# Ledger of designs, part 100: peptides against a protein of PDB entry 2AKA

Target 1, 299 residues: chain A of PDB entry 2AKA
Amino acid sequence: MEDLIPLVNRLQDAFSAIGQNADLDLPQIAVVGGQSAGKSSVLENFVGRDFLPRGSGIVTRRPLVLQLVNSTTEYAEFLHCKGKKFTDFEEVRLEIEAETDRVTGTNKGISPVPINLRVYSPHVLNLTLVDLPGMTKVPVGDQPPDIEFQIRDMLMQFVTKENCLILAVSPANSDLANSDALKIAKEVDPQGQRTIGVITKLDLMDEGTDARDVLENKLLPLRRGYIGVVNRSQKDIDGKKDITAALAAERKFFLSHPSYRHLADRMGTPYLQKVLNQQLTNHIRDTLPGLRNKLQSQL

## One batch from the design tools (peptide; made by RFdiffusion4, then SolubleMPNN)

Design b2_p18_2_s4 (from b2_p18_2, 11 letters changed)
Fold by OpenDDE base, seed 3:
Structure b2_p18_2_s4 (fold): chain B 299 residues (1-299), chain A 18 residues (1-18)
Amino acid sequence: as target 1 above (299 residues)
Amino acid sequence: EQQKKIDEILEEIDKLLS
């Protein structure tokens, strides 16, 4: 069953075109995290390209269905721009921003209508993620005062679905007990069955502190465990540090850190990609019979 | 058109489940 993820991608595309995405409990991974938790960086590291909107506040304002497809060629395609192949990932970023603004307007509002982006690359594993807006508590600019709840409601449309896995992205340099990602995951997945923890910013922790207990799944246990990653610093991003170089630095970080060295083979962005690919594939396999029946009933 | 696509996908699913 090697083509399960592409199969679900076709389902996502088909139902997106007819506006039925919300009604189908498709097997998928929803990415959740607070603002500045490092979600965008994780996703960009998968692709090895800078292609997501950047900025302060709510950057992702629509769900982004990111379909990674292993291919001999590298290019991106949007469902809303059929036939157009993007080879410049800066143009991909601009298209995301333009398409977001087209629907949400210029007031930094949000919309639950997904953007479907498919990225073909020889450097990715087949993987589909739904990047969701970052959780925030404080409205900025012309955002409505209830923006926090709007975001929450949007997230809930995805994460409450039984077939939705949750990639909870939390920064290590903040109190993990107060992680927005882990809180929402715990709310909808109290037994920790659908949640995969990602711990970012491990390199930004105070000297003498570490997230070993979390990464070892001892502090806040999740059935699917935790994976630590090290993203590029803001300085590195601004300086256009190559993602490939950043991945090498990430590997070095885990190997050289006294608290993480023993976990190094189960840490880092490449390992995260593998785990997510495997878990999503298995999850699709497990849910496919039920999905078939549900799809049949909706015809 | 979209319905046709869904039907095709269902057929693919059925093949996988067979």
Scores: peptide ipSAE 0.183, ipTM 0.815, DockQ to the pose 0.600
Fold by OpenDDE base, seed 5:
Structure b2_p18_2_s4 (fold): chain B 299 residues (1-299), chain A 18 residues (1-18)
Amino acid sequence: as target 1 above (299 residues)
Amino acid sequence: EQQKKIDEILEEIDKLLS
């Protein structure tokens, strides 16, 4: 059963190569969240490397199928340039930017055509995520005025699928009731069966406030619950603060916080990785018979 | 060629389901 995620990865690659003409509901995890919600930081924390585009506005402008594979070696590969192994993750970032610009142009537009990135690392668990553009209401630069709806339409192509789990990323320092991630999740998953909540920016909450009720799954219940994380600040990212050090600081944060200490073993990026690996594996197992039948019928 | 890959994956799935 340890090969279930790689098996689905091969399916993803195969369908990407044929232009995704097939209506395939592959078991996957789509990552959704507003701009600056901390999605990119969560993904980079999984890898332990800075490799995602940064900047103002919409950073992710194409779906990024991020396939993490536990390996004794560390390198990245793109489906669009097979055979090239990237060991410098700055080059990975540049390739994502270049490939994005190749399709979208320089107008900061979006495209539904995914980028497939596979990362081999001894520091990751097997895990596949689809990073989606951050939801926004305000066009920037020369973006089209309907960019908000373009993004929503793109997200809906993924999150409406029954076999799609939703990683809803919301910042704690904003009103959770107004979370774009949780709103779209509730729209397509009203019973909260497919949604995993991630709460970022817990360290940026006003003094005297906490997200304990949310993290205890008491405020906006999700079947799969919530996991809090603490990401690097933008200053830390710009200063190239080590992710390993940041993960240690995250652990310390939860252990030392009066409101979160009792939850500390079920919080943080490493725990999130484990949960996602397990949930995705189990989800693939549960959907595999149906997937098999669907594939057979399309042959 | 892509169809061949899908067929191979299907066979792997069948093995897992057996």
Scores: peptide ipSAE 0.182, ipTM 0.801, DockQ to the pose 0.548
Fold by OpenDDE base, seed 4:
Order: structure tokens, then sequence, then C-alpha cells
Structure b2_p18_2_s4 (fold): chain B 299 residues (1-299), chain A 18 residues (1-18)
């Protein structure tokens, strides 16, 4: 039922208007990953536009509720800026940065207050994700020395909720056993029931190595499995390589790679988006009765 | 206004659950 995600979107908007004191465990997908894990690139690939802040260190500093809505038109809207339609996604990026700085100041601090961004596009499936700040161990700039814990505490507010699915984004060119995303997921979801693994940077692995065992769910099994993706390189991003072209390259990568060709139809950004849409929809359906009862009790 | 929206959403949920 395609209407379930929009329904939850309306709930999210309503509760955002009421304030953070709404104790409602909404069915949602929280995106977690270490800094530079590639989570922002995954989200941009869904939209097909560059619209998220870029830079060194913590890119996302407030939770970003990203509501993707399939539509015949392409534009973005912010909940904090009602009535303004953004068709230039560079302006979307600037608005995210401005709104973030408005609350956090210039010290690159974080805030738990979400930014609600809705993107209408013919190129997206209905999907809502909560992009969370990247986990870090080292403060940068004027960040407080306890920034790591502030981020973790913020993440825990989302990922500890029973109705929260976890999109754990991990780079393949790092030791997956030490993945911040998988560690936090394992902490709050020890049985791997709520976690979806995304493996990025498969194209950056050392020659002679691959993540086949992980992608086949044989190394660190998750009930919901793993999906590999290939994001644009920083060079490609700086060169403004078209995301559509990058998605084609991603498809070619999986099809031509000896270790992944047999998995190619279950890999890549388009497949990930489809899976997330389906899983979120099903998850909403499963949690809707309980959500209804809880919502009724709060009126 | 927020309560109105919540009521509307509840109605939508009820329709889906019926």
Amino acid sequence: as target 1 above (299 residues)
Amino acid sequence: EQQKKIDEILEEIDKLLS
C-alpha cells in the first residue's frame, strides 16, 4: 500500500509542529554511519541531485527527515519554510546549511531538532529516511570535546525505538568489523531484526579483495540483509559528474565484477531504494495498529 | 490546528485498518 508512507509523513509533520515532546515511536528508517561512510551520497543518489551539505568532518549536524515523494514534478519543500518551492537543489543545500547554522551557530555543533525536507520527484519512490549526524571520535574546529557522545546520544534517541529501522552504512574499504554503523546497530539490535546493511566504496577495495561474503549475508548476518552500492568519488562530485551517469556506472561495476556479478540484480542504488520502500511500507503496516492506539491515547 | 491534523490522520488510519 503506497499510501502508508505518505500517511506517516503527515504524522511526522504534525508531531514536528507540536514539538519534540511527542513521545510517539513512528515507524521510520534512521540512517547511521561514520563520517565519510557515504551515507549522504546514498541519499543524494536516491534523489538524483546534489543537495546535501558537503565538507570535512560532520556534514549532517541536525537530523534530516528526508521525505521522498513520487510526483510528476520535481521540487523540494521545507517544513520550516512553508509555501516556498525549491527547484534548484543548490538552493536546497544552502537552505539546509543556513537552517543548521541558525540553530547550532558557527561552531559546527549539533542540534537534535530535525530539519524536515520533502522532495517531490518523478525519479524517486516514496521513501522517508532520517539522516543522522555521522559518528565521529575526533572533534573538529570549534566542536565541543564531547561531540562524539552528543552525536551518539542523538542517534540513540532514534535507533533505540522499537519501530525504528536502521540503515547502517559502512564503507567496504575499511574493516567492517569495526564499522561504527554496524556497532551501534548491534548494540540496539543485537538480533539484527531492524538493521539493513549498506556497503559503500566497493569500488575502492584493494585489488584481490571483495565484500562478497558480507553481501551474501554470510559474515555478519542481518535478517534484512546487505545491499552494496557504488557512489560517486569525491573527484566525480567535484567534477559534477551526473548522478544518472554514476548510476549507470554502478550497474556496470556490479555486472562486470567477478565477485558481484551474480548479485548484480540485488545490488545498487535503485534496488536499495526499492527495498527500502518495500520494507518501510511493510513495517508501517505492521506497526500501524499499535501506532493508532498510542496516538488515540495522547489526544 | 495540530490536533485537527492528528484527528484527520487518525481517521485515515482507521480507514486503512477497517
Scores: peptide ipSAE 0.172, ipTM 0.803, DockQ to the pose 0.565
Fold by OpenDDE base, seed 2:
Structure b2_p18_2_s4 (fold): chain B 299 residues (1-299), chain A 18 residues (1-18)
Amino acid sequence: as target 1 above (299 residues)
Amino acid sequence: EQQKKIDEILEEIDKLLS
């Protein structure tokens, strides 16, 4: 079963090279959420490295196809930069920024052209995610006035596909009923068949409040349920807090919290990674016959 | 070249589905 995700990775690379990604409904997980919802932090926690662009406003401005591959070695490589192995993940971050700017320019605009990044690591499970730009309402700086709709249109290119699972990332310290991630998921997946909910910032909720009802799948039920995570605070990120230490703190948070203790074994970043690996593997298995037929028609 | 890669992947899929 571990070979199914790498198989789809090879398909992704092949079709990205020929520009035919739009014609194939590849089994994949698209990551959606509002700006500052914690998407980048979740992905970095999987890798255990700081490697994604940071900042205010729109950070992710191109789709990032992140292919995690369990390996005895640790390095990254880009499809657009074949033959170069990155072992310094700060250089990975810089390459993402440079490649983004090469296509979008300096106006902080967006492009639908994906960046394909593969990360080999002994600390990851096989998992492929498509990180998408964060949804926003108001353009900042010299962004185009219709940036909100440009982002939405880009997201729709992915999440409307039947073989696309949706990782909907919502912060707990905001009104969940108004979650950008859950709204777009509900629009394209009204029965909640393709959506996995991630609740971030559980540690930043107001005193006397909790997200227990959400995490127990009782408030806004999804077939695939919700998983809570605790990311590093901005202070922790600025202070370069070790991700391993942050993962330990996350575990402690769930175990010690009276509202979440009973859910602790089904919460946290490591559990999320495991669930996503299993969900994607099973999803590929289910969609493989249809994918085979589509590939044959492209010959 | 890309077509060749796709053909190879298709063969791998066929093996998995057999």
Scores: peptide ipSAE 0.190, ipTM 0.810, DockQ to the pose 0.519

Design b2_p18_3_s1 (from b2_p18_3, 8 letters changed)
Fold by OpenDDE base, seed 5:
Structure b2_p18_3_s1 (fold): chain B 299 residues (1-299), chain A 18 residues (1-18)
Amino acid sequence: as target 1 above (299 residues)
Amino acid sequence: SQVVEEVLELIEELEEQA
């Protein structure tokens, strides 16, 4: 069952090589959310390594096709530099930044051209995610004044596709009704059929408040439900605090919290990774009928 | 093209494993 994801990865790589990535309706999960919603932290927690660009404003400026592959060895490979194996994930981060800057320049502009990164690790399940630029309303630095719309247009190229699942990342310490992730998801998936909700920053909620109603799928119901996670603080990230320790702290958080204890087995990054692997595998199977015909018409 | 053929082969493999 897990063998379907690697096959779709090979399809995705083949299509990337011909420059038609944006027009393909391949089974995939697009990650959407506002800036600082915690998207990059969720992805790094899956890998157990610091490897994504960090900074103020728009961090992800090109779509990052992140292909996680369970393996006995740990290394990363980029499609744009085949044959180079990265074992230092700091070098992976630097390569993402360099390749982004090569195409977009240093003005913090964006490009719809994906970066394809494959990570082999014993600590991951087979999983492919498309990390998309964080939604923003305010241009920073040398960004164009219409950057908000450029980002939205880029996101729409992915999330409007029928075979695209949407991982909507929203912080719990902000008004969920105003979540950029849930707004865009609702726009393209009004019945909540393709959307998986991720709630971050549960540890940063005001005392006496909780997101129990959201996590129980009672407030803004999604067919695929919500999963809460607790990421490292920015201080912990800057200090390169161990992700394994952070995952243990996350588990402790859910188990010890009176509002979340009963949900603890259906919360946290490891559970999210498992759910996404299963949902993507099932989604691939469900979308296989007609895939041949669709792809043949696009080639 | 060689790429098209590879894609079709991958689809066939997917269909066999589904």
Scores: peptide ipSAE 0.229, ipTM 0.828, DockQ to the pose 0.120
Fold by OpenDDE base, seed 3:
Structure b2_p18_3_s1 (fold): chain B 299 residues (1-299), chain A 18 residues (1-18)
Amino acid sequence: as target 1 above (299 residues)
Amino acid sequence: SQVVEEVLELIEELEEQA
């Protein structure tokens, strides 16, 4: 079943090479959320490495097509620099930053042109995610005043596609009814058929409050449900806290929390990765009928 | 083109594996 994802990856790469990636309705998962919602942290937790750009403001400024491939070896490859294997994930981070700046310039602007990164690792399941820029309302630095709308337009290029699943990342310590991720998902997926909810920052909720109703899919129902995760804090990331230790702490959090212990086996980053692998695989299978005809019309 | 042929082959392989 996992073998379908690598094939779709090759298809994505082929279309990217001919400049048709943005117009292609391939089965994929787009990651959406507000700025600082924890999107990049979720992706790093899957890999078990620090490799994504960090900082204040809009960090992800181009779509990052992250292709995770289960392998006995650990290394990364970029589509834009074929033949170069990265074994130092700090160099991966630097390459993302350099390639981003090459296209967007120094003004912290955005570009809809994807960066394609493949990561081989024994610690991952086969999974492809598209990390998208975080939704924001406030321009920073030299960003254009309309940056909010530029980001929205970029996201819409992905999430409006019929074969795009939406990983909607929302922080628990904010009003979920006002979640940017869930709002955009509801706009393009009003019936909640393509949306998977991720709730971050559960450890940062006020005492006496919890997200139980959300995680039980009772408050804002999604067909594909919600999965709670606990990411490393920015302090932990800056302090180079081990991701493995953080994942253990996440497990402990769910098991020990009175409101979440009954859900613990269906929560956390490892479970999320498994669910996404399964859902993407099934989604590929479901969308394959007619894919040939659809794609041939675009060639 | 070579790219078109490659894409069609990949689609065929996907269909066979599904």
Scores: peptide ipSAE 0.227, ipTM 0.823, DockQ to the pose 0.121
Fold by OpenDDE base, seed 4:
Structure b2_p18_3_s1 (fold): chain B 299 residues (1-299), chain A 18 residues (1-18)
Amino acid sequence: as target 1 above (299 residues)
Amino acid sequence: SQVVEEVLELIEELEEQA
């Protein structure tokens, strides 16, 4: 049933060509979180490459449809430049930035028009995610004063759809009750049926504190539960620390931590990727009966 | 259009694999 994800990817590509992406109720996972919540690091850890824009303020300014495809080869392709294979992921980052700036200009504005990026790799499971702009309350540069609302409106175009799962990324070193990701998820999914919680920055929690109750789904219950991850520090990212080494450190963190040791086999980036693959596959299967009628009406 | 035909074919393929 894993081949369902590539088929949905082809549907997404076809609908992108006709300009229907924003209104599609395709089975998908939207990634939401505040700025600096660790979304980009989670996605890069799936690929095992640095390829997302970095900097101050809003990193993602257009929806990024990230299609991960298990393959014997490693390369990336953009829908907007078909036929060009990227093997240098730094060039992938530059292309995302260039394509974003082409549409939004230099004002660091946002656009609802998706960028479609497909990554072939032997190190990934089949998985499609829609990375959405990070929620913020503070305009940067020459952004309009209502940028917060523009971002929220953009997110709502995705997360309100019934067939959209929500990957809510929240940092553990901040008050989870005030998580931007969980707030927006609760707004559109009040029963917690479509939301998967990701808890980042577990390694940055104050000494003597832990997120055990959250990770055990006891504090703010979600039907689909929570998965903790440990990302590279900003220093490690700037220093180009190898992601494989970071994943080993993540595993060691969970195994050695008194509060998380018993959860270690259900934590970390590799487990998250597996769970998301399974959940997306199952979600596609569950939504297929109505797919024909829904999609035909949108053509 | 060619795109519409492709979409319909993909839907059919999805239904067959469901």
Scores: peptide ipSAE 0.171, ipTM 0.795, DockQ to the pose 0.120
Fold by OpenDDE base, seed 1:
Structure b2_p18_3_s1 (fold): chain B 299 residues (1-299), chain A 18 residues (1-18)
Amino acid sequence: as target 1 above (299 residues)
Amino acid sequence: SQVVEEVLELIEELEEQA
């Protein structure tokens, strides 16, 4: 059976070309989380490259449709500049920043118009994610006072769709009851049917505490469960620590931790990528029977 | 019109692979 994800990618590209991308109920995974929850680090760990904008405040200001495609070669392409192949991932980062600024201006505002980025790599599984702006309560710089609500409204355009899976990214070193990701997920998916939990910052938890009950799906049960990951520290990022080395350290963390050792084979970034690939593929199959009629009605 | 045709073809291909 051929991989369904590339076909859905082509559908996404076609609809993006006609400006209907925000209204589409295509099978997809939307990534949600508070600012500094670790969303960008998770996505970069999938690719094995630093390519997302970094900084203080709201970094992601437009939805980023990230299409990962397994390939023998490594390069990136943007839908807004067709035919240009990027092999330097710093240039990919700069293009995201430039394209964001072109639409949003200098006020660090947001736009619901997606950036479509396709990354070909031998190190990825076929996977499409929509990275959404981080939820915030405090405007920064020249952001409008209602930026929190603008972000929420933007997120709702994606996560309210029936065919949207939700990758809820929450830091372990914060109270999960206050997780912005889990709150918004529960609002639109009260039965936890469409939500996949990602727990970051497990290495930053206070000594003597752990997230075992969460990772075992006992505290806040989700049908699709939770996956713990360990991202590079800010020091590691600033020091340009290799992502491959970070993935090895992540594996070591889970294997050596007394609370997580028994879960180690179902934790970490590589396992998360595999699970997301499988879940997205299965979700596409489940949604296909109604897809034709739904898409035709939107044309 | 061309985009609509492409979309319909992609849907058909998806249905065949499902």
Scores: peptide ipSAE 0.247, ipTM 0.836, DockQ to the pose 0.120

Design b2_p18_3_s2 (from b2_p18_3, 8 letters changed)
Fold by OpenDDE base, seed 5:
Structure b2_p18_3_s2 (fold): chain B 299 residues (1-299), chain A 18 residues (1-18)
Amino acid sequence: as target 1 above (299 residues)
Amino acid sequence: SSTIEGILELIEELEKAQ
């Protein structure tokens, strides 16, 4: 039996080529979260490489369709530059920045036009994610004063689709009741059927506090539950700390923490990746009959 | 178009992979 995720990736690429990507209800996972929620770090931890743009404010300014493909080799390919294989992930980062600037200009504006990036790696499970711009309330630079609403409208184009799963990324060191990610997820998925919660920055919580109730799905319950992760610190990122070492530190964090030790086997980036792969695969299978009918009616 | 035909083929592959 062939993996369903790579087949859906080919569909995504085909529809992107004809400009119909925005209108398709393809089975996918949209990643949502406030600025600095740790979304980029989660995605980089899946790949095991630093490849996403960095900076203050809105870094992701276009949807990034990230197609992870398990392979014996490691390289990346962009749909907009077919035939070019990237083996240096710094060049991948630069290409994302260049392609973003090409469409949005220098004003740090946003565009709903996706960037399609495929990463082949022996270190990944088959997984497709759509990284979306971080929600913000404060315009930066030459951004229009309504940038918050522009971002929201862009996110809504993805998360309102019935076949879209929502990866809601929230930092634990902020009030989860005011999480931008959980708020938008609840708006479009009030029953919590399509939302997977990711809790970042668990290592940055105030002493004597924990997110145990959230991670046990007792507070703000989601059908698909919550998974806690620990990302590299900004100092570790700037110091080019190895992601493999960071993943080991994450495992140690959960195992050693009194509030999380009993959950440790259901926490961390590797577990998150596995869960997302399984959930996406099952979701594809469940949605394929409806997808077929819709696609046939459009052809 | 060749693109539409390609999409139909992918749908068929998905159906077989179920």
Scores: peptide ipSAE 0.227, ipTM 0.826, DockQ to the pose 0.121; fails the geometry check
Fold by OpenDDE base, seed 1:
Structure b2_p18_3_s2 (fold): chain B 299 residues (1-299), chain A 18 residues (1-18)
Amino acid sequence: as target 1 above (299 residues)
Amino acid sequence: SSTIEGILELIEELEKAQ
């Protein structure tokens, strides 16, 4: 049985070439979260490389279609720069920034036009994610005063689609009831059928508190459940701490924590990657017949 | 129409891979 995810990547590339006017609901996972919720760190932990733009405020300003492909070699390719292989992931980061600025200009505005990035690596499972701009309420710098609504409208273009799964990234050290990710997910998926919860910053919770009830799916139940992760601290990122070492520390965190030890085999970045691969594969299988019928009706 | 046909061919390939 051939992997379905690489074939869907070819579909995504074909649709991207036609432009946004294709009202086709491709099976995909959209990543949503507030600014600083840890979205970029989760994605970088999948690749094992630092390659996403960093900074204060809105970092992701265009949708990033991130296609992870298991391969014997490690390199990246952009759809807008066909034939160029990137082996330095710092150059990948710079290309994302340059391509973002090319479309949005100097005003740090947003654009709904995706950047398509494919990463080949021996360290990844086949997985495609759409990273979306972080939700914010406060404009920064030269951003338009209505930037919150512009971001929301952009997110809604993805998450309202029936074939879109939602990876809702929420920090544990903030009130989960106020999670921007879970709020938008509940708005478009009120029954929690399409939403996968990711809980970050579990290591930054106040002493004597834990997210056990959330992770056990008891507080805000999602059909697809919650997965806790521990990302590198800002100090670790600034110090260029190796992601492999951080993943080992994450495993140790869950195994040694009294509230999470019993969940440890269903927590952490490697488990999240496996679950997302399986969820996406199954979702592709379930949605393909409907997609075929829709396309055939448009001939 | 030609682009839709190309996409349908990819879907058929996906269906065979199931």
Scores: peptide ipSAE 0.230, ipTM 0.820, DockQ to the pose 0.121
Fold by OpenDDE base, seed 3:
Structure b2_p18_3_s2 (fold): chain B 299 residues (1-299), chain A 18 residues (1-18)
Amino acid sequence: as target 1 above (299 residues)
Amino acid sequence: SSTIEGILELIEELEKAQ
């Protein structure tokens, strides 16, 4: 089922090269969530490397099209610097930062122009995600005062498209009814047909509380359901804690937790990756006929 | 356009891979 995703990646690269035609919506998964919801950690856990910019406030300031490709070798490539292979993921992080700053300047502004990053790895399933800036209400530092609306407008350019699936990332230690991710998803997908819920920070919930009803899809039902994950703490990230060890700890968390033990086989980062691969593949199959018809009408 | 034609060719490859 992984064979369609690399082909769609070529389509995505072609569209990026000519400029996005507003009339064409490629099958994709957009990642949305509030600041510090754990989006970047989820993506890094898929790759098994630290490679995304870190910091306070808005870290992702351009859409990052992350194309994961299963391969016998491990390296990364950017569409904007063709022919350069990155084997050091610290250099990948630096390139994202440099390319972001080149377009946005040093004022921590945002740009809707995507960065296209392809990661080849033996540890990934074929999967393409669009990491979007985290929603915020308060400008930090020299950010423009209307940054909240700029981010919202940028997100809407992706999530309003019919062929866009929405990976809504929400922290469990916050009121889910107030989740920025689920709010924006409900705005553009009121029937919950395109939205996949990810619940992070399950390990940070208050004693005696749990997200069982959410994870069982009983509280705010989504057709595609919810998947819980446990990311590394900020301390663990700063300390460069091994992601493999973190994934083992995540598995242990679900298996040992009284409220989640029965769900453990349908939780965690590896399961999330598998589900996203399958859902994206199926979504590609479902959307291709319509895409072809649209393109043919534009000849 | 030649670009649209190229994209259609990629879609045809996708359809064959289904």
Scores: peptide ipSAE 0.240, ipTM 0.829, DockQ to the pose 0.121
Fold by OpenDDE base, seed 4:
Structure b2_p18_3_s2 (fold): chain B 299 residues (1-299), chain A 18 residues (1-18)
Amino acid sequence: as target 1 above (299 residues)
Amino acid sequence: SSTIEGILELIEELEKAQ
């Protein structure tokens, strides 16, 4: 059986070329979360490289279609600059920023037009994610006063689609009942059928507290469950701590923590990547017949 | 459109790969 994800990537590229990406109910995973929820760090941990824009406020300002492809080589390619191979992931970050600014201007506005980035790496499983702007309540800088609603409207273009799975990223060191990610997921997926929960910042919880009940799917049950991860701290990022070392520390965290030790084999970034690969593959299989029928009706 | 036809061909390829 061939991996279905690379074939769906070709579909996504074809749809992006015709500007119809927003109108098509492609099998995909949309990543949602509040600002500073650790969303970008989860994606970087999959790649094992720092390549996403960083900063205060809204960092992701356009949807980023991130296509991870297992390969013997490591490089990135953008759909908007075909033929250019990026081997320096800092240059990838700069290109994302430049391409974002080209469309949105320098006012930190947003655009619904996706950036399509493909990353080839020996360290990834085949996986496609759509990184969406972080939800915010307060405009920063020259952002329009309605930026919160603009972001929500953009997210809704993706997460309302029946074939869209939702990767809801929530920090454990905040009230999970008030998680922006879980709120928007509940709004569009009230039965929790399309939502996968990711709990970040488990290492930043107060002493004597834990997210065990959430991770065991007992507090806010999702059909697809929850996976805990430990990202690098901001200090670790600023200090350029190696992601491989961070992944080892993550494993050690779960194994050594009394509340999570029994879950350790079903936690962490590598396990999350595996689960997402499997979930996406199965979801593609389930949705393809319907997609075919819809497209045939448009001939 | 020719584009939709191309997309359908990709879907057919996907179906065969299952």
Scores: peptide ipSAE 0.221, ipTM 0.819, DockQ to the pose 0.121

